# Peptides against a protein of PDB entry 3PBP, part 73

Target 1, 203 residues: chain A of PDB entry 3PBP
Amino acid sequence: LNEKDLNLILNKSLVMYESLDSTTDVIVKRNVIKQLQFVSKLHENWNSRFGKVDIQKEYRLAKVQGPFTINPFPGELYDYTATNIATILIDNGQNEIVCVSFDDGSLILLFKDLEMSMSWDVDNYVYNNSLVLIERVKLQREIKSLITLPEQLGKLYVISDNIIQQVNFMSWASTLSKCINESDLNPLAGLKFESKLEDIATI
Target 2, 203 residues: chain A of PDB entry 3PBP as posed
Amino acid sequence: LNEKDLNLILNKSLVMYESLDSTTDVIVKRNVIKQLQFVSKLHENWNSRFGKVDIQKEYRLAKVQGPFTINPFPGELYDYTATNIATILIDNGQNEIVCVSFDDGSLILLFKDLEMSMSWDVDNYVYNNSLVLIERVKLQREIKSLITLPEQLGKLYVISDNIIQQVNFMSWASTLSKSINESDLNPLAGLKFESKLEDIATI

## One batch from the design tools (peptide; made by RFdiffusion4, then SolubleMPNN)

Design b2_p11_6_s2 (from b2_p11_6, 5 letters changed)
Fold by OpenDDE base, seed 2:
Structure b2_p11_6_s2 (fold): chain B 203 residues (1-203), chain A 11 residues (1-11)
Amino acid sequence: as target 1 above (203 residues)
Amino acid sequence: NLIEAVKRKIE
């Protein structure tokens, strides 16, 4: 964590806070407020020289985010089991695609379309937990591992028993990144969400 | 080397 990242988190927390209104669920309000309080305190106590911060014990009780939903979920995948998960950066602004592999050889590429806060004091906190299905890539092989590399934006390396394959989705991810960063969905119209699959090595 | 980099991350 660096100062830039902290500022980003703070800004996100502020935006979430500002989105609260009288119709917002009480649990959501509490979590968003607590997150903002935490990040604010974190920012105040930030030691930029050493990259260290003192965290109050109460805030270390944050819970795991989830569960998440995938929309739409491919019906045929109900019969199969997820095997691997990875997150792939699509830009230098921390936008990411989530990839999940299944034992049928499928890869699903997912986007978290809504911002969610950390769960601070509520078990099983569920809010803005939707993941949007962007693309399904069928490899029809056993997927052993999903690998990402530094500075390889929009690239996922899939390891099977005998080959390494690259999934390159920058053809659409660059546009998606732009849409997110500019808060404009118009460029998504007519966009083909088809990743390029390439064999890069035999193992 | 890209291939080697990927291979090094294989668990």
Scores: peptide ipSAE 0.137, ipTM 0.831, DockQ to the pose 0.022
Fold by OpenDDE base, seed 3:
Structure b2_p11_6_s2 (fold): chain B 203 residues (1-203), chain A 11 residues (1-11)
Amino acid sequence: as target 1 above (203 residues)
Amino acid sequence: NLIEAVKRKIE
């Protein structure tokens, strides 16, 4: 995933926003707006350090505890610039995690799945294509690049300074994959969304 | 190996 892909995501979010009308459910409207705001902020930080986007109030997913939320863009990241973007496969199908790095050394792990977004609300509201913040990893280093390997599911390689680090999120991503594929959230109960960070090599 | 694969992507 690169700048072009980010633009595509933004365009899709814009199309969703433009599809809103007076008959659209209020919760759906809020969700789509939050989606657009979040993606727009990412795009602005990617292209311009001075971009400003006001993000709406956080929505916590009712059926899933923990970090599964439609979040406002993390406040502490408003002043920072997105530096890299990557997509990581979590299974042999089509399920992916989107990762964005920032110049403060943060990685945010994001999930987008319409079906799961719709099923997470206790009121059975339908959500249009939401981005869910799953985890924030703070490296406190300058991130130069993000690398993925097709044969390495749920693993992201981060190049910072002269060190290659591996972010392994299969501890939770395997469960997430199962939940998505089976449309069953039960296995997520009590699951910790903490990735493992490990130094792999020196460049 | 894995390290070589990652290094190839960096170059």
Scores: peptide ipSAE 0.111, ipTM 0.811, DockQ to the pose 0.023
Fold by OpenDDE base, seed 1:
Structure b2_p11_6_s2 (fold): chain B 203 residues (1-203), chain A 11 residues (1-11)
Amino acid sequence: as target 1 above (203 residues)
Amino acid sequence: NLIEAVKRKIE
């Protein structure tokens, strides 16, 4: 964690706080407020030279986020089991795609479209927990592992049997990254979400 | 290279 990251988190927390209104659930309000308080205190106590902050015990009791929903979930995948999960950077900032593999050989590429706060007060806190289905890639192989390389943006390496395959989704992810960073979704209109699959090597 | 990097992560 650095000062830049802390500022980003603070800004996100502020935006969430400002989105609260009279219709917001009381549990959500409490959680968002607590997060803002936490981040604000972190910011106040941040020592940039040493990268240290005193964290009160109360805030160290944060709970695990989730569960999440996938929307829309492909109907045929109800008969199959998820096998692997990976996150892939699409830019040098913070934007990521989530990938889940299934035992039918399918990969689903997902995007978290809404920011979710950490869970502070209650177990199994659920708010803004949706993942948007962007693309389904059918490999029709037994997927053993999903590998990502930090220097390889928008690329997922799939290990099946003795073959390494690359899934490259930068054809659309570059546009998505731009849309997110510029807060403009217009460039997504008419965009085809089709990744390129290539055999890389045998192992 | 890339292939070697991927292989290292598998191992």
Scores: peptide ipSAE 0.132, ipTM 0.828, DockQ to the pose 0.021
Fold by OpenDDE base, seed 4:
Structure b2_p11_6_s2 (fold): chain B 203 residues (1-203), chain A 11 residues (1-11)
Amino acid sequence: as target 1 above (203 residues)
Amino acid sequence: NLIEAVKRKIE
């Protein structure tokens, strides 16, 4: 799975989510989301600064029905719709984080699990087109756009309510990059996955 | 200017 293929898969998923609106029954929304495979992966050292993440730990499907998986999926987001997608470079070696925004103002930061599994090859349950949830950032704003700059590693710019905010996750992404590149998970021990949020401008 | 760069991509 290359970057282009991943983007296509994610875009298709977003389109599906975007087809849902406020008039859509909650059960229908959940069913659409449940077309994806959700598998629980327990992460330690979660970011609690933006509130607790309600993690769905139930293994949803034995086989992938949707275009990708999210591990784990935040249960709270079943009631909301994905709105934007972005891919953010975390190093010059083309390692990337995927970000998806939701209409509740949440950002989920995701890592392609398949790539991770191939690199580390240690007791990994391999998922086809799997994305690992790393962090949830709750902005509580209507997110209009996600912007990335190639020269700004590990930074995401969020446009909402005529405000530009920067999400900087290099505090952990630099370590993640090292782990991927060196095929060594050890540096992740004790690492806190918490990004920095900053208002940078009004537009 | 970083802000300008972001604004340019929004347009």
Scores: peptide ipSAE 0.110, ipTM 0.804, DockQ to the pose 0.021

Design b2_p11_6_s3 (from b2_p11_6, 5 letters changed)
Fold by OpenDDE base, seed 4:
Structure b2_p11_6_s3 (fold): chain B 203 residues (1-203), chain A 11 residues (1-11)
Amino acid sequence: as target 1 above (203 residues)
Amino acid sequence: TIIEAVEKKIK
């Protein structure tokens, strides 16, 4: 955690707070407010020299986020088990793709289109818990691990027993990043969500 | 580590 990350979290928390209105559910309001309070206090207590933050006890009792939904979920994957999860940066602004692997050799690339606060008061906090399916990549291999490198944007390395494969989705992720950063979805029109698969090394 | 091994093989 660094100052840049903290500022980003603060900004996200502020945006969430500002989105609250009279129609917002009480549970959502409570969680978003608590989120903002937490991040604000975190920011106030940030020591940039040492990269340290004091966290009060009340905020150390946060509950598990989720469950999350995937929309649309490929029907055939109901018969299979998820094996790995990874997050991949697509730009220097910390936009991310979530990747989940399945034991059929499939990778699903997901986007969190809405920000969700931490869960503070209730179990199974489910506000803004939807993930959008962008692409399904069928590797037809037993996926052992997913590796990401922070310096390599939009790249996922898939490790099987005998091979490392690279999934490169920057062909569309660069456009997605632009859309997010500029708050304009128009560039997504006609975009093909097809990642490139390449064998990197035998292991 | 496995991560290090992977990183060494990544171009």
Scores: peptide ipSAE 0.012, ipTM 0.554, DockQ to the pose 0.021
Fold by OpenDDE base, seed 5:
Structure b2_p11_6_s3 (fold): chain B 203 residues (1-203), chain A 11 residues (1-11)
Amino acid sequence: as target 1 above (203 residues)
Amino acid sequence: TIIEAVEKKIK
């Protein structure tokens, strides 16, 4: 954690707080308020030299986020099990694609379009827990591992029994990144979400 | 590591 990241989290937490209204669920209100309190306290007590903050005990008792949903979820995948998960950076900011593999050989590329606070007082905090399905890539093989390289944006390496394949989704991810960063969704109109699959090596 | 192996294959 650095000062830039802390500021970003603070801004996100503030935006979440400001989005609350009379119709917001009580559990959501509590979590968002607690989030803002936590981050505000972190910011107040931030030691930039050491990157350290005193965290009160109550905030150290935060619970696990999730579960998450995928929308739309391919119906045929209900019969299969997720095997791997990876996050892939699509820019030098903080925009990421989440990839999940299944034992049918499918890869689903997902985007979290909504901000989510930590779960502070309840288990299974589920507000803004939806992931958007962007693309499904069918590899028709058993996926052993997912590998990402930090220096390679928008690229996922899929390891199977006999082959390493690259999934390159920068054809659409660059546009998505731009849309997110500029808060302009217009370029998404007509965008084709088709990644390039390439064989890299036999193993 | 697996990462190193992959990197080697990619190069």
Scores: peptide ipSAE 0.019, ipTM 0.576, DockQ to the pose 0.020
Fold by OpenDDE base, seed 3:
Structure b2_p11_6_s3 (fold): chain B 203 residues (1-203), chain A 11 residues (1-11)
Amino acid sequence: as target 1 above (203 residues)
Amino acid sequence: TIIEAVEKKIK
């Protein structure tokens, strides 16, 4: 955590707060407000020299987030089991794609289109818990692990028994990043969500 | 590590 990250979290929390209106559920309002309060206090108590913050006791009682949903969930994958998960940065502003592998050799690339607060008051707080399915990549291999390199945006390395493969999704993720950062969805029109798969090494 | 091996291969 650094000052830049903290500012980003604060901005996200502010946006969430600003999205509240008279029709918003009371539980949601409470959680979003607490989120903003928490982040604001973190910002106020930030010591840049040591990269530390003081977290008040009341905020250390946060609950587990989730469950999450994937929309749409591929019908074929209902009979299979998820095996690995990874997050891949697509820009330097902490926009990321979530990748989940399945035991059929599939990878699904997911995007969190809505911000979700921490759960403060209740267990299983469910609001803005949807992940959007962007792409399904079928490798037809037993996936052992997923690896990301921080310096390589929009790239995922898939480790199988005998091969390392790279999934590069920057062909569309660069546009997605731009859309997010500029709050303009127009460039997504007609965008092809197809990642490039390449063999990197035999192991 | 595997990650280091990948990095070396890509460079």
Scores: peptide ipSAE 0.019, ipTM 0.599, DockQ to the pose 0.021
Fold by OpenDDE base, seed 2:
Structure b2_p11_6_s3 (fold): chain B 203 residues (1-203), chain A 11 residues (1-11)
Amino acid sequence: as target 1 above (203 residues)
Amino acid sequence: TIIEAVEKKIK
């Protein structure tokens, strides 16, 4: 964690707080408020020299995020099992794609379009728990591992028994990144969400 | 590790 990241988290927490109104669910209100309080305290106690911060014990009781939903979920994948998960950066601003592999050889590329806070008070906090399906890539092979490289934005390496393949989705991810950063999703209309698959090496 | 091996091949 660095100061820039902390500021980003603070800003996100503030935006979530500002979105609260009289119609917001009480559980959501409590959770968002606690997050803002937590991040604010972190910011106040931030030691830039050591990159350290003291966290009060009460905030160490944060719960696991999820469960999540995928929308739309491919109907045929109900018969298959998820095998691997990875997150891939698409820009230097920490926008990410979530990738899940299945035992049929499919990869699904997912985006979290709604900001979700940490779960502070309740188990199974599900507010804004949806992931948007962007693309399904069918590799038709057993996927053993998903690898990402920090210096390679929008690239996923898929390891199978005999081959390493690269999935490159920067053709659309660059536009997505721009849309997110500019808060304008219009450029996504008509965009073809088709990643490029390339064989990298035989193993 | 497998990760290191992959990184060496890809870089």
Scores: peptide ipSAE 0.017, ipTM 0.570, DockQ to the pose 0.021

Design b2_p11_6_s4 (from b2_p11_6, 3 letters changed)
Fold by OpenDDE base, seed 3:
Structure b2_p11_6_s4 (fold): chain B 203 residues (1-203), chain A 11 residues (1-11)
Amino acid sequence: as target 1 above (203 residues)
Amino acid sequence: NIIEAVKNKIE
């Protein structure tokens, strides 16, 4: 993603929002509003760290946890195959981050909690489990496995080559959890969505 | 212990 792409998403979300009227279903209204708010907050925190990347409108991921739609989906990953998927708890409740690995060694961190569909037309809104892209981590390694531990909130263990790496995203996930639980996205302002990567062991 | 736990899940 880049700022331009995010702006496009924001604009589309705004158009969808503007299409809401008194006849729109309450659930649809809620979902659209939540989407717009979330995207807006992401936009405020955008630091262009992903570089210039094409995006797909949506990418459907059919996995055990799914199906999910990933939005926005990095276009450059469209040509790559998803290799692994993991769900990581970020609190003692129900909030989770979904991680998907790809052949190019990329990890995408996705937020699952928002009940929305990326239908840009309210009239064509379909309720779906939508995942929102939060962060992309490029490991430049062949990812063999993704491992989670129940006692390790907000931590993902990546097996590549003979190395175990820990991805720790609690720096932002704790705030995200709070925002969702309290239905207040204000704390996301100024928050950097940057996880910590550390080599912890060899296999 | 964490490393062991991770290793135990590696197939």
Scores: peptide ipSAE 0.407, ipTM 0.916, DockQ to the pose 0.019
Fold by OpenDDE base, seed 1:
Structure b2_p11_6_s4 (fold): chain B 203 residues (1-203), chain A 11 residues (1-11)
Amino acid sequence: as target 1 above (203 residues)
Amino acid sequence: NIIEAVKNKIE
């Protein structure tokens, strides 16, 4: 996440808010409003870098509801096809990163808890949500598979040709995990979202 | 062994 991405998310949230009318379902209205409030607070703290971003308990209890979009979606990837998907645990709780690979050799790392119009109420709410793009990693290889190991937090194993490559994003995911668990996202404002790549084996 | 664990999931 960066300032530009956050602005984009904010703008989209505003558009959703402005789309509300008298015929809109009450649950949808409530969730859109909560989403906007959350993103607005996050944006304010991102700019000031001094304020605390407190996440209310109900926000952390939001359910992931499909269908999903990606915000922002890299325009360059519009011409490419998604090939694999994986979910990687970043802590021993429920915090996860979603990874999608593309046929250009790109990986995108996404976060669920910052979805557009998430089900902020614990009730059975179904609406389209957007995953937040955190990082794009270019491997320049044909990705055959994505593998995760439950005991390896924040690590993704990419199989390309005869090479196993590890993508380690714990450099930032550990901070993300802490922020979510402590309901304070302020430390993310200065965080560098760059994963470490390492070839670990030849097959 | 992590490498073996990964390989086992590929096969």
Scores: peptide ipSAE 0.416, ipTM 0.921, DockQ to the pose 0.018
Fold by OpenDDE base, seed 4:
Structure b2_p11_6_s4 (fold): chain B 203 residues (1-203), chain A 11 residues (1-11)
Amino acid sequence: as target 1 above (203 residues)
Amino acid sequence: NIIEAVKNKIE
């Protein structure tokens, strides 16, 4: 699945997000509950920057209808359109963050719940393609493109107008990687999910 | 150079 296809699927998923029905599948419910626990822990570690963002906190015990779903999704972004998508490696073990840009200049950083869910329930896992919201970054710029470099772990380059901006989230992504790889969420305690932003060049 | 690498990917 390439970025373009993923972007299309994601946009469709966003439109259908509220139409998702609850599931009776016990395994799916278990995965969603574990996801909820993970997201709750992330929310506890959000900095004051997120205090102004209305994040939908309703977690559905829903069967995944589309190939990708986001939980939770910021309510403010319902009025905006996703413009770009990128996947960024955070370690050499193929763990990735998914970044989606919106036409309001927002970036959302998402985790593919597969790896974490698998670690939580090794014997009985159903692949659900869910994405967990980790951070929202407001750039307040018209985002033209998202660029990643394979040698730059946990770094996203955002092109807007005539500026190249680096988003560096390794401050928390390294810990997240550890949690995934070791199947232990404890290191997330006290972690600040705040990426560093830097204008690096003009074009 | 990271900047150059990024610029090279800009179409």
Scores: peptide ipSAE 0.406, ipTM 0.916, DockQ to the pose 0.021
Fold by OpenDDE base, seed 2:
Structure b2_p11_6_s4 (fold): chain B 203 residues (1-203), chain A 11 residues (1-11)
Amino acid sequence: as target 1 above (203 residues)
Amino acid sequence: NIIEAVKNKIE
């Protein structure tokens, strides 16, 4: 996927968003918001982080906990093995993020509350029951465990070797929660979808 | 203390 192709997909996603109205089912609205958020994130980070994006339409993951499908799944992770899974609340309602770790030290953050998502490529859109990818975090460590705390919204604690690292995604998750709940994409405009990493302790 | 809370949940 190159920048030109991504722009095309972005435009298609925007058209779908503009088609939403008061009669549109709330679940459909949420799914469109999630899809557009993903594409917008990729577009924003294209030059700074990705350079080139190789994304498959879908990937069914059964090893960690499932089966479930990630949409779209980063193609480069096909060569790696999922190691851990965790669920993190981003608000006191229904919105949750699923995190999956891989043996390359990557974390992927996914929408858990997605019933169906839009699978997209340059030419076509299809709907399936895949979870939507929102962020990939590369820790470059051997991840032993993923820990969540009930009073710590939007925070994941990663255990690698003898280090406890906090992944804080509330910088964008609070806005995302609002957008999902209100079925409004506007607050996502210009938002940077990058989690904050901090080493908090040695064990 | 979040650090202790995390440590207590480590399996």
Scores: peptide ipSAE 0.411, ipTM 0.918, DockQ to the pose 0.020

Design b2_p11_7_s1 (from b2_p11_7, 4 letters changed)
Fold by OpenDDE base, seed 3:
Structure b2_p11_7_s1 (fold): chain B 203 residues (1-203), chain A 11 residues (1-11)
Amino acid sequence: as target 1 above (203 residues)
Amino acid sequence: TNAEKFISENY
């Protein structure tokens, strides 16, 4: 996920917030507000580190369907600020995990439940653009950056003050990839969503 | 980045 993608998500979240009215379901309102707060904090942190990248005007006109609701969002993370975002390939296709770091040292691993369809029609608003929380990894350290290598499926590198750590989630991500590609959820039954964390280098 | 290069060369 580059700055362009983050700005796109922010604009989507803003458009959705502006679409909230008195008839909107209370659960939807809560999810939209929570997402907007999350993405706004992420965007502020991104802009402070990398500067404003000008997004081409054409992407501002796309009415994108509803928020990426992180469901369930960990209640403890509402008080913290998102610091970094990365996308990690889990197969040689297009299936990706979204990782977000927080200033408490937490990583959340998220799955895109529905493909982002551009909704041009407000009346066909499908509220179901959800990010599903798969796992929370607690590092209890200040996270400086997230690095991914295209040749390394299901691996995330976390840079902190003095160390580089590898998060390896292929233990469950290979099964998840299969379930998505085959449209069969049966292999997820009894699967543990526990990633391996390993210190790989001192920096 | 230098970190990406380091990771790619060592891991």
Scores: peptide ipSAE 0.168, ipTM 0.846, DockQ to the pose 0.027
Fold by OpenDDE base, seed 5:
Structure b2_p11_7_s1 (fold): chain B 203 residues (1-203), chain A 11 residues (1-11)
Amino acid sequence: as target 1 above (203 residues)
Amino acid sequence: TNAEKFISENY
């Protein structure tokens, strides 16, 4: 995401917010508001901290057209600001997880809403380019950067002040990849979305 | 970055 793309997303989010009326479903309203808050926080951080986020990763995210609604969005994260974003390949195809870090030390793992992801919750109203929250990982650390290696599927490296941690989510991401590729969500039923966190190095 | 290099070399 370059500043221009972020501004575009912000503007789209504002337009969506302005489109809300008294007849709009409460869930939709909540999602649009959450989206706007998220994008606004990203925008604020962009000016201050994102100057060193790998432009290539940003560009991959920028290609994601439109404002993202995170559903469900953890209410606790409304008080916090997004600090980093990364995309992680889960297969050799085009399936990716989006990870966003927050200044509370939380990581959220998100999946781009395919028509299939909408079916996980029958009551989930998917409004324009929703991201499905898969997992929240609480690190309770200041996250300085997120690193992904293209050869390492379903792995995210989190750099804090003194530690490199690996988040490995292949336990569930392999099943997710299969579900997407086969257009069958049944294997996700009862799947625990619990990533393995491991301290790799002290730095 | 140094961190990326470290990760790529060790993991």
Scores: peptide ipSAE 0.168, ipTM 0.846, DockQ to the pose 0.029
Fold by OpenDDE base, seed 2:
Structure b2_p11_7_s1 (fold): chain B 203 residues (1-203), chain A 11 residues (1-11)
Amino acid sequence: as target 1 above (203 residues)
Amino acid sequence: TNAEKFISENY
């Protein structure tokens, strides 16, 4: 994705949002709302966090990974290998964040696309957003494992060679959960998707 | 793992 592509996706998402009315199915509302918000936030954070993503590389990734695509995929991670995956509950319902670690020491936090994932056509490239990138956390260390505790919402434990770290994303995940459940995007306005990283123990 | 046990016991 480039800035132009993001603008196109944003515009499409806005049009869909504007098409929502009182008769629209709740599931459809949720999906459109989620899509618009994530695209909007991605657009806002694009230059600062993820840099420019090459569409051609995304296409390659989509081909290699099959129907599961990460959008936008950080261009810097194209040369790195995924090492671990975990799912983290953000509420007592079914809302989850997917976390993937890479061998560069990066964590990506992803939101699962809802059943009604929109296919985006950007420059004749059609991709299905199966996963939406929310945040990249750079640990700059080898990640050995990811641990989650079901009773601890919005927390991920990262095990490295000598350190256990906690990633706490409830600062934004609570708001995200609310938006999903209530089908209301307004609370995501101005929300920063910045997780708290803390060293928990040395091992 | 030992790490999992540690986390479950302390957190």
Scores: peptide ipSAE 0.164, ipTM 0.848, DockQ to the pose 0.025
Fold by OpenDDE base, seed 1:
Structure b2_p11_7_s1 (fold): chain B 203 residues (1-203), chain A 11 residues (1-11)
Amino acid sequence: as target 1 above (203 residues)
Amino acid sequence: TNAEKFISENY
C-alpha cells in the first residue's frame, strides 16, 4: 500500500458514505464504518517514511471500500465496532453534523472539514474527507438505531433497548453554524461542546 | 419503524 492507494481507498469510502441514506442496510452501514475506522487507523499509523502499515487480520477480510479520516479518533474506540450513522442538520442551510454510534454505547459527533478537502483537491486530486471530532457522548447502552427529524435542527434520537433518548446539541451547534456562515471562528473560543441527553420515552 | 412513528407523533 502506497500513499496513492491509501488516497484511492479514502475516496472510495467517501463516495460510499455519501451514498448512505436512511434506507441503507444496517450491515452495509456497519461495513462502511468499519472500513472508515480501519483507514483512519491506517492514516494515523501511516508513516510515509516506511510505507508499511500493520493491517490487523480482521480488516484484511473486508474489501476495503475506503476510509474517512476522523481526527482525532478516540483511541479507545479502536477496540469497538461502529453500528449506526446519521446526518443531522444544524441550520436551514447546508451545515450538517455526522453522528456515528459504536457497540460500546458511544456516539461521536463529527463535522465535515471541507476546507481541508479543498486544499488537497487543488494540489493532488486527493479528495481527503476529514471529519473533525467535536464531541463523544457515552450512553453505555446497546444502540439499535439513530433517528433524525428534518424539522428538528440539532437533535438526534437514540433507540436503545426499550428507551428513546434525545441528544440535543443546539447549545453549541447554533454557534458553530454561525461561525461557518460568517467565516468567523472567534465565537468558538471558550465554547463547551457538551450536548444535552434526555430520556424521552419507554417503548 | 414503530419508533419513528412514535417520535413523529409525540415530538
Scores: peptide ipSAE 0.168, ipTM 0.844, DockQ to the pose 0.029

